# Ledger of designs, part 87: peptides against a protein of PDB entry 1EBD

Target 1, 138 residues: chain A of PDB entry 1EBD
Amino acid sequence: KASYEGKVAAEAIAGHPSAVDYVAIPAVVFSDPECASVGYFEQQAKDEGIDVIAAKFPFAANGRALALNDTDGFLKLVVRKEDGVIIGAQIIGPNASDMIAELGLAIEAGMTAEDIALTIHAHPTLGEIAMEAAEVAL

## One batch from the design tools (peptide; made by RFdiffusion4, then SolubleMPNN)

Design b2_p23_1_s3 (from b2_p23_1, 9 letters changed)
Fold by OpenDDE base, seed 5:
Structure b2_p23_1_s3 (fold): chain B 138 residues (1-138), chain A 23 residues (1-23)
Amino acid sequence: as target 1 above (138 residues)
Amino acid sequence: MASARGREVMALAREEIARRKAA
């Protein structure tokens, strides 16, 4: 948050248009398991009157997580039903602090669950869980 | 102190772990 606000301020001083989007700012907690979030939580979207699908996929079903014997947690996508656009994501599990970046990019780019579902992820990787959760949202 | 977002994520994690342990 603070570093992003500093960048926005610097861009404004340089005469470039910029805006602070607090929804797209990732939050990370380096616990065991790691926790990460970007964009809307499901309940926040509902409270704002957005009709959403909460698509969840567990690390216990991910091939790489199984191979690592680290299968606690899940990935959740918050997808707007009207157009399939991803508006939020939460990850609890292995490497969540780094994996949230892909979903932050997807949200900033206005990508849909279909866009991620059709993106080939290497097998076996932890990153495949994003593709699997996106398929659940379809 | 943890952010509001961080607290919400931790709450979801605790709930998930609790469900798995109860199963």
Scores: peptide ipSAE 0.047, ipTM 0.614, DockQ to the pose 0.036
Fold by OpenDDE base, seed 2:
Structure b2_p23_1_s3 (fold): chain B 138 residues (1-138), chain A 23 residues (1-23)
Amino acid sequence: as target 1 above (138 residues)
Amino acid sequence: MASARGREVMALAREEIARRKAA
């Protein structure tokens, strides 16, 4: 957040139109397990009157997490019902700090849960949990 | 988590996905 705000400020000083969009800014806590979030939380979307699907998939159901014996937590997608667009994601679990980047990209690109669900993820990986959560949202 | 519990959760998740896709 602070780094991005600094970049936006620098661009503004340089005479480029720039704005801070906090929806696309990831937040990370390097705890055990790690926590990461980008975009809307489910309740935030509801409070704004957005009808959403909250799709949750546990690391306990992920083949790589099982192999690593690190299965605490989940990935959650917040998906707008009207058009299936992903508007938020939360991850609690192994490698959450890096894995959130895929979902940040998906949100910025206006991707749907279907787009992620139909994207081939390598098996077995932690990253395939995003695909699994997207399938839950369908 | 024990491997047995992990397999159970995996199976339940797959079943849920299959039900939703069939609806």
Scores: peptide ipSAE 0.007, ipTM 0.328, DockQ to the pose 0.018; fails the geometry check
Fold by OpenDDE base, seed 3:
Structure b2_p23_1_s3 (fold): chain B 138 residues (1-138), chain A 23 residues (1-23)
Amino acid sequence: as target 1 above (138 residues)
Amino acid sequence: MASARGREVMALAREEIARRKAA
């Protein structure tokens, strides 16, 4: 957050006005299991009157998580129903702190759940859980 | 944990753990 705000401030000082987009700022807690979030939580979207799908997929159903014997938690996508655009994501589980970056990129790019579902992820990987959660949202 | 967003993430984790223990 602070680094991104600093970049925006530096760009403004250099005569290139830019806006701080707080929606795409990730939050990470390096606990066991790790916790990560970017964009809207489901309830925040509802409180703002956005009709959303909360698509959830468990690490217990991920092949790499099973192989690592680390299956606690889930990935959740918050998807706007009107157009399928991803507006938030939460991960509780293995490698959540790194995996949140893919979803931050997806939100910044205005991607849909379909875009993620149609993106091939290497097998078997923890990253496949993003694809699986996106398929749930379809 | 210190930020509002961090507290919300932790709340989701606690809720998930509670649901699993109840199941």
Scores: peptide ipSAE 0.043, ipTM 0.607, DockQ to the pose 0.036
Fold by OpenDDE base, seed 4:
Structure b2_p23_1_s3 (fold): chain B 138 residues (1-138), chain A 23 residues (1-23)
Amino acid sequence: as target 1 above (138 residues)
Amino acid sequence: MASARGREVMALAREEIARRKAA
């Protein structure tokens, strides 16, 4: 947040218009397991009257997580039902701090769960869990 | 799906997000 706001302020002073979109600002906790979030939590969306699907996929079903013996947690996508647009994501598990960037990009770009589901992810990777969760949301 | 540890971490993360948004 603070760094992003500082960047926007600096860009504005330099004559480059920029906007602060707080929905797309990630939050990361570097714990074990790592935790990352971007955009809406499911309950926040519901409280704002947004009809959402919350699609979860566990790391216990991810081939790379199994190979690493690090299968705690899940990825959750928060998807607007009206149009399939991803409006939030939460990750608890291995590499969550880095993996959240894909979902941040997806939210910023207005991508759908289908866009992620149809994106080829390298196999076997932790990142495939985003594709798997997106498929659950379809 | 989430372990007890995972749920705890998620709760802490939600609290941190709330603090950051309120700041």
Scores: peptide ipSAE 0.027, ipTM 0.517, DockQ to the pose 0.038

Design b2_p23_1_s4 (from b2_p23_1, 7 letters changed)
Fold by OpenDDE base, seed 5:
Structure b2_p23_1_s4 (fold): chain B 138 residues (1-138), chain A 23 residues (1-23)
Amino acid sequence: as target 1 above (138 residues)
Amino acid sequence: MASARGAEVVALAREAIAAAKAA
């Protein structure tokens, strides 16, 4: 957040109009397991009257997580039912702090769960859990 | 390695992340 705000401010000072968009700003907690979030939480979306699907996939079912013996937690996608657009994501588990970047990109780009589900992820990787969670949302 | 406190951390971490975003 601070780095992004600093970049926006620098660009504005340089004469390039820019605005801070907080929709896809990630937040990370470097705990064990790591935790990361971007966009809407499920309850936040509901409180704002957005009808959502919360699609969750556990690391215990991810091949790379099993190979690493690091299977605690899950990835959750918050998907708007009306159009299938991903509006939020939470990851609790291995490498969550880095993995959230893909989902931040997806949210910023207005991607759907189908877009992620149809994106081929390398196998076996932790990252393919995003694809698996997206499939749950379909 | 798998965390022995994973389930507890999930709830606390969500709260921490939500608070950080709201600040």
Scores: peptide ipSAE 0.027, ipTM 0.504, DockQ to the pose 0.034
Fold by OpenDDE base, seed 3:
Structure b2_p23_1_s4 (fold): chain B 138 residues (1-138), chain A 23 residues (1-23)
Amino acid sequence: as target 1 above (138 residues)
Amino acid sequence: MASARGAEVVALAREAIAAAKAA
């Protein structure tokens, strides 16, 4: 957050238009399991009148998580129904703090659940869970 | 190492994330 605000300030000083988008700022808690979020929570979207699909996939069904014996938690995508655009994501589970970056990129770029579902993820990896959750949203 | 507390910790973690994002 602070570093991004600093970048916006620097761009403004240089005469370039810039805005701070706090929706795209990730939040990470390095607990066990790890927790990470970016963009909207499901209830936040509903409170703003956005019709959403909440697509959830458990680590207990992920091949790499099973191999690591680390299957607590899930990934949730918050997808706008109107156009399929991903507007939020939450991860609770192994490697959540690093895996949130892919979803932050997807949200910032205005990608859809279909875009993620059609992106090939290496098998078996924890990262496949993003693809699996995206498929649930279709 | 994997968490030994399961679903209860997951539920608490969601609340913690929401609070952290709001700050």
Scores: peptide ipSAE 0.026, ipTM 0.495, DockQ to the pose 0.032; fails the geometry check
Fold by OpenDDE base, seed 2:
Structure b2_p23_1_s4 (fold): chain B 138 residues (1-138), chain A 23 residues (1-23)
Amino acid sequence: as target 1 above (138 residues)
Amino acid sequence: MASARGAEVVALAREAIAAAKAA
């Protein structure tokens, strides 16, 4: 957030048009396990009257996480039921701080759970968990 | 032991993230 806001401010000072989208700004806690979030939490969406699917997939079912012996946590996608668009994501577990970027991109681009589900992820990787969670949302 | 500590960290981190997003 701070870095992004600084960039936007610098661009504005330089006379370039810029916009801030706080929905797509990630928040990360570099704990063990790592925690990351971007966009809506499930309850936030519900409080705003958005009908959502909360699709959760555990790292305990991810092949790379098993191989790394680091299987704590999960990935959760918050998907708008109306059109299948991903509007939020939370990751608790290995590499959450980096993996949130894919989902930030997806939210910023207005992608659907189907878009992620149909994107081939390398096997075995932690990143596959995004694809798996997207499949749950279908 | 590690699992219990992990669960607590997760709860605290989620609260921190929620607070940061609300600010």
Scores: peptide ipSAE 0.025, ipTM 0.506, DockQ to the pose 0.032
Fold by OpenDDE base, seed 4:
Structure b2_p23_1_s4 (fold): chain B 138 residues (1-138), chain A 23 residues (1-23)
Amino acid sequence: as target 1 above (138 residues)
Amino acid sequence: MASARGAEVVALAREAIAAAKAA
């Protein structure tokens, strides 16, 4: 957050228009398991009156997580029901701190759950869980 | 009991993430 705000400020000083979008800024806790979030939490969206689908997929069902014997946690997508746009994501589990970037990109680009579901992820990978969760949202 | 413990861990993780975003 602070680094991003600093970058925006530097760009503004340099004469390049830039905006801070706090919704798209990820937050990471480097715990065991790692925790990462970007955009809306499910309850936050509901509190704001956004009708959402919370699509969750467990690492216990992910082939790479099983192979690594690191299956704690899940990925959750918060999908706006009206148009299928991903507005938030939470990951608790292996490599959450890096995996959140894909979903941050998806949210920033206004992608839908279908967009992610139709993106072929290598098998077996941890990243495949994003595709699996997106399929749950369909 | 295991399910309740899991839910608590998720809640704590959510709180930690929310705090990190606010900072």
Scores: peptide ipSAE 0.022, ipTM 0.513, DockQ to the pose 0.033

Design b2_p23_2_s2
Fold by OpenDDE base, seed 5:
Structure b2_p23_2_s2 (fold): chain B 138 residues (1-138), chain A 23 residues (1-23)
Amino acid sequence: as target 1 above (138 residues)
Amino acid sequence: SAREEARARLKALREAREARLAA
């Protein structure tokens, strides 16, 4: 967030009017396993009265994770039931800090679980887990 | 269906991107 705001400020100083415009800010903990989150947690959504599906898929079922012998954790998508829009995501597991970016993009773009499910992900990759979780939400 | 709608959405996103980049 601070880096993004700094960029906006720099652009304004350079004579290019801009504004901070974000929907979701990622949070990362570089632990082992890594933890990453963007948008709503399931309970936060529920507390605000948003009816959500929490779609969870484990790294233990991901081909790349198995190949890397690094299968702890899961990816969770928080999907708004009324329209299937992804409003949050949490990842605990390998490469979570980088993988969260795809889901941040999806949230900022107002994409649905179906959008992710219908996006081809390379095989075998850790990133496939996002597609798998999206399919769970369908 | 939801799947058909999703496919249409993705197609529209791609086309919008291409149009923007061509401008």
Scores: peptide ipSAE 0.019, ipTM 0.505, DockQ to the pose 0.034
Fold by OpenDDE base, seed 3:
Structure b2_p23_2_s2 (fold): chain B 138 residues (1-138), chain A 23 residues (1-23)
Amino acid sequence: as target 1 above (138 residues)
Amino acid sequence: SAREEARARLKALREAREARLAA
């Protein structure tokens, strides 16, 4: 967020038209395990009257996580029920800080859970967990 | 100002996006 706001400020100082868009700004905590989030949390969506599916998949069921002996946590997708569009995502677990980027892209592009579910992910990888969570949302 | 104009354009783009996603 700070980096994005800094870019907008630099453009304004240079006399170029610019504005801040806070949609799907990622947030990361480099703890052990790592935590990452983008878009809506489930409760935030509910508070705004959005009917959502919270699809969760654990790292304990991910092949790469098992091989790395690092299986704490999960990935959660927040999916709007009306049209299947992904509006939020949270990751607690290995490589969460990098993995959140795929989901940020999905949200900004207006993708659905089906889009991710039908995207082939390499095996075995931590990234497969996004596909697995998307399948839960279907 | 240039920034006010940019904010107006951004608002319009967001509204258009919402309309597309609602369809």
Scores: peptide ipSAE 0.022, ipTM 0.445, DockQ to the pose 0.056
Fold by OpenDDE base, seed 4:
Structure b2_p23_2_s2 (fold): chain B 138 residues (1-138), chain A 23 residues (1-23)
Amino acid sequence: as target 1 above (138 residues)
Amino acid sequence: SAREEARARLKALREAREARLAA
């Protein structure tokens, strides 16, 4: 967020048209396992009266995670029931800090769980977990 | 199995999506 806003500010100072237009700001904690989040947490959505599906998939069921012997944690998608749009995601596990970017893109683009579920992910990768969680949300 | 059911469901969804986009 700070880097993004700094870039926008720099462009504005330089006289170039620029604006901050984002839906979600990612947050990352480089712990072991890593933790990453973007958009709504499940409870936040509920507190705001948004009816959501919390679709969770464990790294213990991900082929790449198994191969790496790093299977702690999970990915959770927060999906709005009304239209299937992804409004949040949390990842606790390997490569969470990088994997959150895919979900950030999905949220910013207004994508649905179906969009991710129907997107082919390389095999075997940690990123497949996003597809698996999306399938759970369907 | 759960996976087989999921694959069948996804196939149906993909076909439905394609139909919508073609219309």
Scores: peptide ipSAE 0.018, ipTM 0.468, DockQ to the pose 0.023
Fold by OpenDDE base, seed 1:
Structure b2_p23_2_s2 (fold): chain B 138 residues (1-138), chain A 23 residues (1-23)
Amino acid sequence: as target 1 above (138 residues)
Amino acid sequence: SAREEARARLKALREAREARLAA
């Protein structure tokens, strides 16, 4: 957020059109396991009256996580029921700090769970967990 | 199971997508 805002400010100073216009700000904790979040938490969405699906998939069921012997945690997608749009995501587990970027992109682009589910993810990778969670939301 | 149902839905979606792209 701060980095992006700084970039926008620099562009403005340089005389370029600029605006702070983003939907999702990632939050990361570099713990072990790592924690990352972007967009709505499930309860936040519910508190705002948004009917959501919380689609959760564990790293214990991810092939790469198993191979790494690092299977703690999960990925959760918060999906708006009305249209399947992803409005939030949380990851606790290996490489969460980097993996959250894919989901940030998805949220910013207004993608649905279907979009992620239909995106080919390399095998075996931790990133497959996003696809798996998206399938849960279908 | 929920997982199996999700897989079935995904398969249907993929097939529908392919059909649209082929049209």
Scores: peptide ipSAE 0.020, ipTM 0.465, DockQ to the pose 0.022

Design b2_p23_2_s4
Fold by OpenDDE base, seed 1:
Structure b2_p23_2_s4 (fold): chain B 138 residues (1-138), chain A 23 residues (1-23)
Amino acid sequence: as target 1 above (138 residues)
Amino acid sequence: SRREEAREELKRLREKRLEKEAA
């Protein structure tokens, strides 16, 4: 499936080191579907001994995605179990390249899944998927 | 603040990751 190819591409790009003093540097692949990542992947966190929750929500359940007939993919939040802090996010699907910015901001600000879940997102929008995934992480 | 503490912890974790990747 298209989602599989996107996931592989996103993971490959996210594996590169960075020298700048940022917590979260986004990586974007403008494929179809688009792929975007910021912060930790689930497996990266586990390899470093971080206990995480991987909260996944599919675009197939997003109202705007359904209306656009573009429902391939998902958003995944990587949340540290200890305190609910978001440490990573991956998006495969429509508008992933732009949507990743919200999550990059959240990570840089040290926000939790609860912070995102309690943030009102316009309806119907693709961006609501971030809220939905955050609710899964609670 | 909790936000500042969380951000500093993430920076610490990132630094450790970079050290491992550079080794």
Scores: peptide ipSAE 0.041, ipTM 0.552, DockQ to the pose 0.446
Fold by OpenDDE base, seed 3:
Structure b2_p23_2_s4 (fold): chain B 138 residues (1-138), chain A 23 residues (1-23)
Amino acid sequence: as target 1 above (138 residues)
Amino acid sequence: SRREEAREELKRLREKRLEKEAA
C-alpha cells in the first residue's frame, strides 16, 4: 500500500496523471511454511452477507510439492457464488509469498474461478495448485 | 468510481466470453 501510494505521488511529480485506486492488498508472513493472503477471508465475506464458495486444495496433492518434499499447507479461493468472481485467496505453503500475486491480479481484474481453471499452468509446478483450487470452485 | 466502472465492464466482457465458449 505504501509503495503504491509512493508510486502515484512520484508519477504526479513527473507530470503524469495517476490515481490511488487499490482494491486488493496482499499480506505476507515469511514463515515456514510461508503464509499469504489477498482480498476477503471466508469469514469476512460471510459477515458481510456475501454467499461464497471456499475452494481448498492441498499441496500434498501437488506434483511439484511432492517432488520438493515440501507438501505442508494449501491454497484457498474465496469465490462469490452468484457470479463465480474471485474475491479472496489464502496460501499456506511453499512459495506462497510469490504465488499470491497471480490471485491478486485475478481479483483486481474481476476474474472468475473459471478464468483460472481455464488457464494452463505448466506441469509440474507449484502454480498448478491455483488451477486445481479453481476447478474445485466450479 | 472510475475503477468500479472499469471492473464492471471487465466482468461483462468475461461473462460474454464464457457464454460464447460454452456455446
Scores: peptide ipSAE 0.022, ipTM 0.448, DockQ to the pose 0.037; fails the geometry check
Fold by OpenDDE base, seed 5:
Structure b2_p23_2_s4 (fold): chain B 138 residues (1-138), chain A 23 residues (1-23)
Amino acid sequence: as target 1 above (138 residues)
Amino acid sequence: SRREEAREELKRLREKRLEKEAA
């Protein structure tokens, strides 16, 4: 039920237009679970003809999420297949509203999935899920 | 590039860490 609500919220975020001078403007819904997005959704990228890898990692496999007994949801990276550059990210789950900032930075800086995968994240933290998702994209 | 060099260095450091942790 909670996971379904999160999915609906994430989809609602996708429908909201966001345009300023910045490449990636984050959108956050403080629902339970929280939903956050930045940059391209997978389908948006595909609609624009961008060949992408959608790398998904569940909070159910994250050590900190398990310790918190809050394992609903996932992190998804939208990675351009050509060069591995991260062009979007979506998070449904604990602390999504804060966690999206790392990925927003990565997108604005033109970082690759490898850059995130090679970044040391403290263990155990929710933030590790970004690293795990990045590894999926490799 | 400096970015490429940095990535290579980080990769080496990560590998070294993983080897140490696996020992």
Scores: peptide ipSAE 0.017, ipTM 0.458, DockQ to the pose 0.019; fails the geometry check
Fold by OpenDDE base, seed 2:
Structure b2_p23_2_s4 (fold): chain B 138 residues (1-138), chain A 23 residues (1-23)
Amino acid sequence: as target 1 above (138 residues)
Amino acid sequence: SRREEAREELKRLREKRLEKEAA
């Protein structure tokens, strides 16, 4: 966020057309386990009257996490029921800080749970958990 | 395989969504 905003500011100062125009800003805590979030939390969406599906998948069921013996936590997708669009994601677990970027991209692009579910993820990887959670949301 | 069948079903669902969005 700060880096992006700084880049926009620098470009504006330089006379280049630039704007801060994004829907989802990621938040990361480099704890153990790592925490990452982008877009709506489930309760935030509900408080705004958005009907959502919260699809959760645990790292304990992820092959790479098992191989690494690092299985704490989960990934949660917040999906708008009316159209299947992903509006939020939370990750507690290994490499959450990097994995959140895929979901941030998905949210910014207006992608659906189906889009993620149809995306082939390398096996075995931690990133497969996004695909698994997306399948849960269907 | 079961996995292949599931993937094909997801593709059908995606296509249906895209058709709806285009209509």
Scores: peptide ipSAE 0.016, ipTM 0.446, DockQ to the pose 0.029

Design b2_p23_3_s1 (from b2_p23_3, 15 letters changed)
Fold by OpenDDE base, seed 4:
Structure b2_p23_3_s1 (fold): chain B 138 residues (1-138), chain A 23 residues (1-23)
Amino acid sequence: as target 1 above (138 residues)
Amino acid sequence: SSALRELLERRERNREELKRLRA
């Protein structure tokens, strides 16, 4: 798992062109499990002096993941503590490559963890894990 | 980062504009 997070970090760094600095550039590694990242990693935020909450929710607790017998990994939201704004997200697990898009949109739109927590997600879906992680951040 | 600050400022402006439009 730690190795996968390292791969995501490397992809995120490589995917940031020096000419244009976007916050929400997704990085994906199509491994098994898949790894995806967008925005800040927790440590990156801390290094920049941003006080953050890292809210983590495991796929082992997600209904759809259980039904698929594919429960490795987790979703992590990096949330700015002062106002609840989502500034980063990492997913290691099933369908991470597609699921990261919701969180990329949330970051680009300046949404808060509460915005996602209060968004109804279809049940049971892998996507519910974003809502669950957001609730952890509250 | 400067990019984050710029993003948040832009989003704030957009949110305020939307509030005005919806009022």
Scores: peptide ipSAE 0.071, ipTM 0.590, DockQ to the pose 0.052
Fold by OpenDDE base, seed 1:
Structure b2_p23_3_s1 (fold): chain B 138 residues (1-138), chain A 23 residues (1-23)
Amino acid sequence: as target 1 above (138 residues)
Amino acid sequence: SSALRELLERRERNREELKRLRA
């Protein structure tokens, strides 16, 4: 299992705060599994006094990940409780480096978890995990 | 953060503009 390496990489990303005052700047580590982040980490939001929901969904429950026999990791959405707006996302797992783009777009557009949950994702794809995580946040 | 506030304000402006344009 490569889950530990992915976790370490994700933690490293979390430990490096952005010097630029932007929300949706992606950070990617091409490790195995890949790690990607955009916007707030859960703890960062809490430190700023933002009440958030951290909605997590594992790749082990994703149809495409199962088919690929690559199920390590998860997707996490950081959602502001007040209005459901997505303010951050982290992905550890297959194709995280590319999948983060959808969530970066969602954040920059000011979308809610509901917006993602109601968006049809192709089946079976790794990208469906974003919809699944969004549903968790509802 | 300032960035988040700016984003949300932009979102609101865009939403209102779209409503106006579609009316």
Scores: peptide ipSAE 0.066, ipTM 0.572, DockQ to the pose 0.049
Fold by OpenDDE base, seed 3:
Structure b2_p23_3_s1 (fold): chain B 138 residues (1-138), chain A 23 residues (1-23)
Amino acid sequence: as target 1 above (138 residues)
Amino acid sequence: SSALRELLERRERNREELKRLRA
């Protein structure tokens, strides 16, 4: 957040338009397992009256996670029911700190769960779990 | 919040534009 605010200020000084967005900023905890989040949590959406689907898929069912013997945790997508737009994501598990970037991009681009479900992910990879969670949301 | 409203409105505009581009 602090780094993002600094970048906005630098862009303003340079004469480039920029906006501060406190909503779609990723948060990462480099623990074991790693934790990462971007956009809405499920409860935050509900508190604001947004009807959502919380689609969850476990690393225990991911081929790459099994091969690495690192299967703790899950990926969760928070999807608005009315149109399937992704408004949040949480990852607890291997490589969560890097994997959250795909979902941050999806949120900023206004993508739906279907967009991710229809995107081919390499097999077997940890990132494949995003596709699996998206399919749960359909 | 105002930030959330602005974000959602931007996303909606972007979604509609993407639909037009994909049609």
Scores: peptide ipSAE 0.071, ipTM 0.576, DockQ to the pose 0.094
Fold by OpenDDE base, seed 2:
Structure b2_p23_3_s1 (fold): chain B 138 residues (1-138), chain A 23 residues (1-23)
Amino acid sequence: as target 1 above (138 residues)
Amino acid sequence: SSALRELLERRERNREELKRLRA
């Protein structure tokens, strides 16, 4: 976010209006556990009148998280009900800062929960939690 | 939001273009 804002500011100063509003701008806090977010929060979507499904899956149910003994937190997908399009995601847990990138890509590409659910993720990985949450949203 | 709408419209156009290219 900060880097993006810096680029926008630099371009604005240079006379290039780069007012590209992205939905998929990630925000990361490198705490323990890490926190990451991209796109809409559930309440934000509701406040805008978007009917959404909030699909949550815990790291405690993820094989890699268990193997690492790092099972705090969850992944939440915010999915528009009308068409299954992913419009937001939040991750609290191990490697959230990196894992959010997959979901940012999914949102920016206009992908659905089904698209993620049908994507094979390596086993066992923390990234599988995205697939699991997507399945919950179906 | 406007950003969401614009994103979805852009992606729809891209999807249609890709379909045309692959046809």
Scores: peptide ipSAE 0.071, ipTM 0.581, DockQ to the pose 0.055

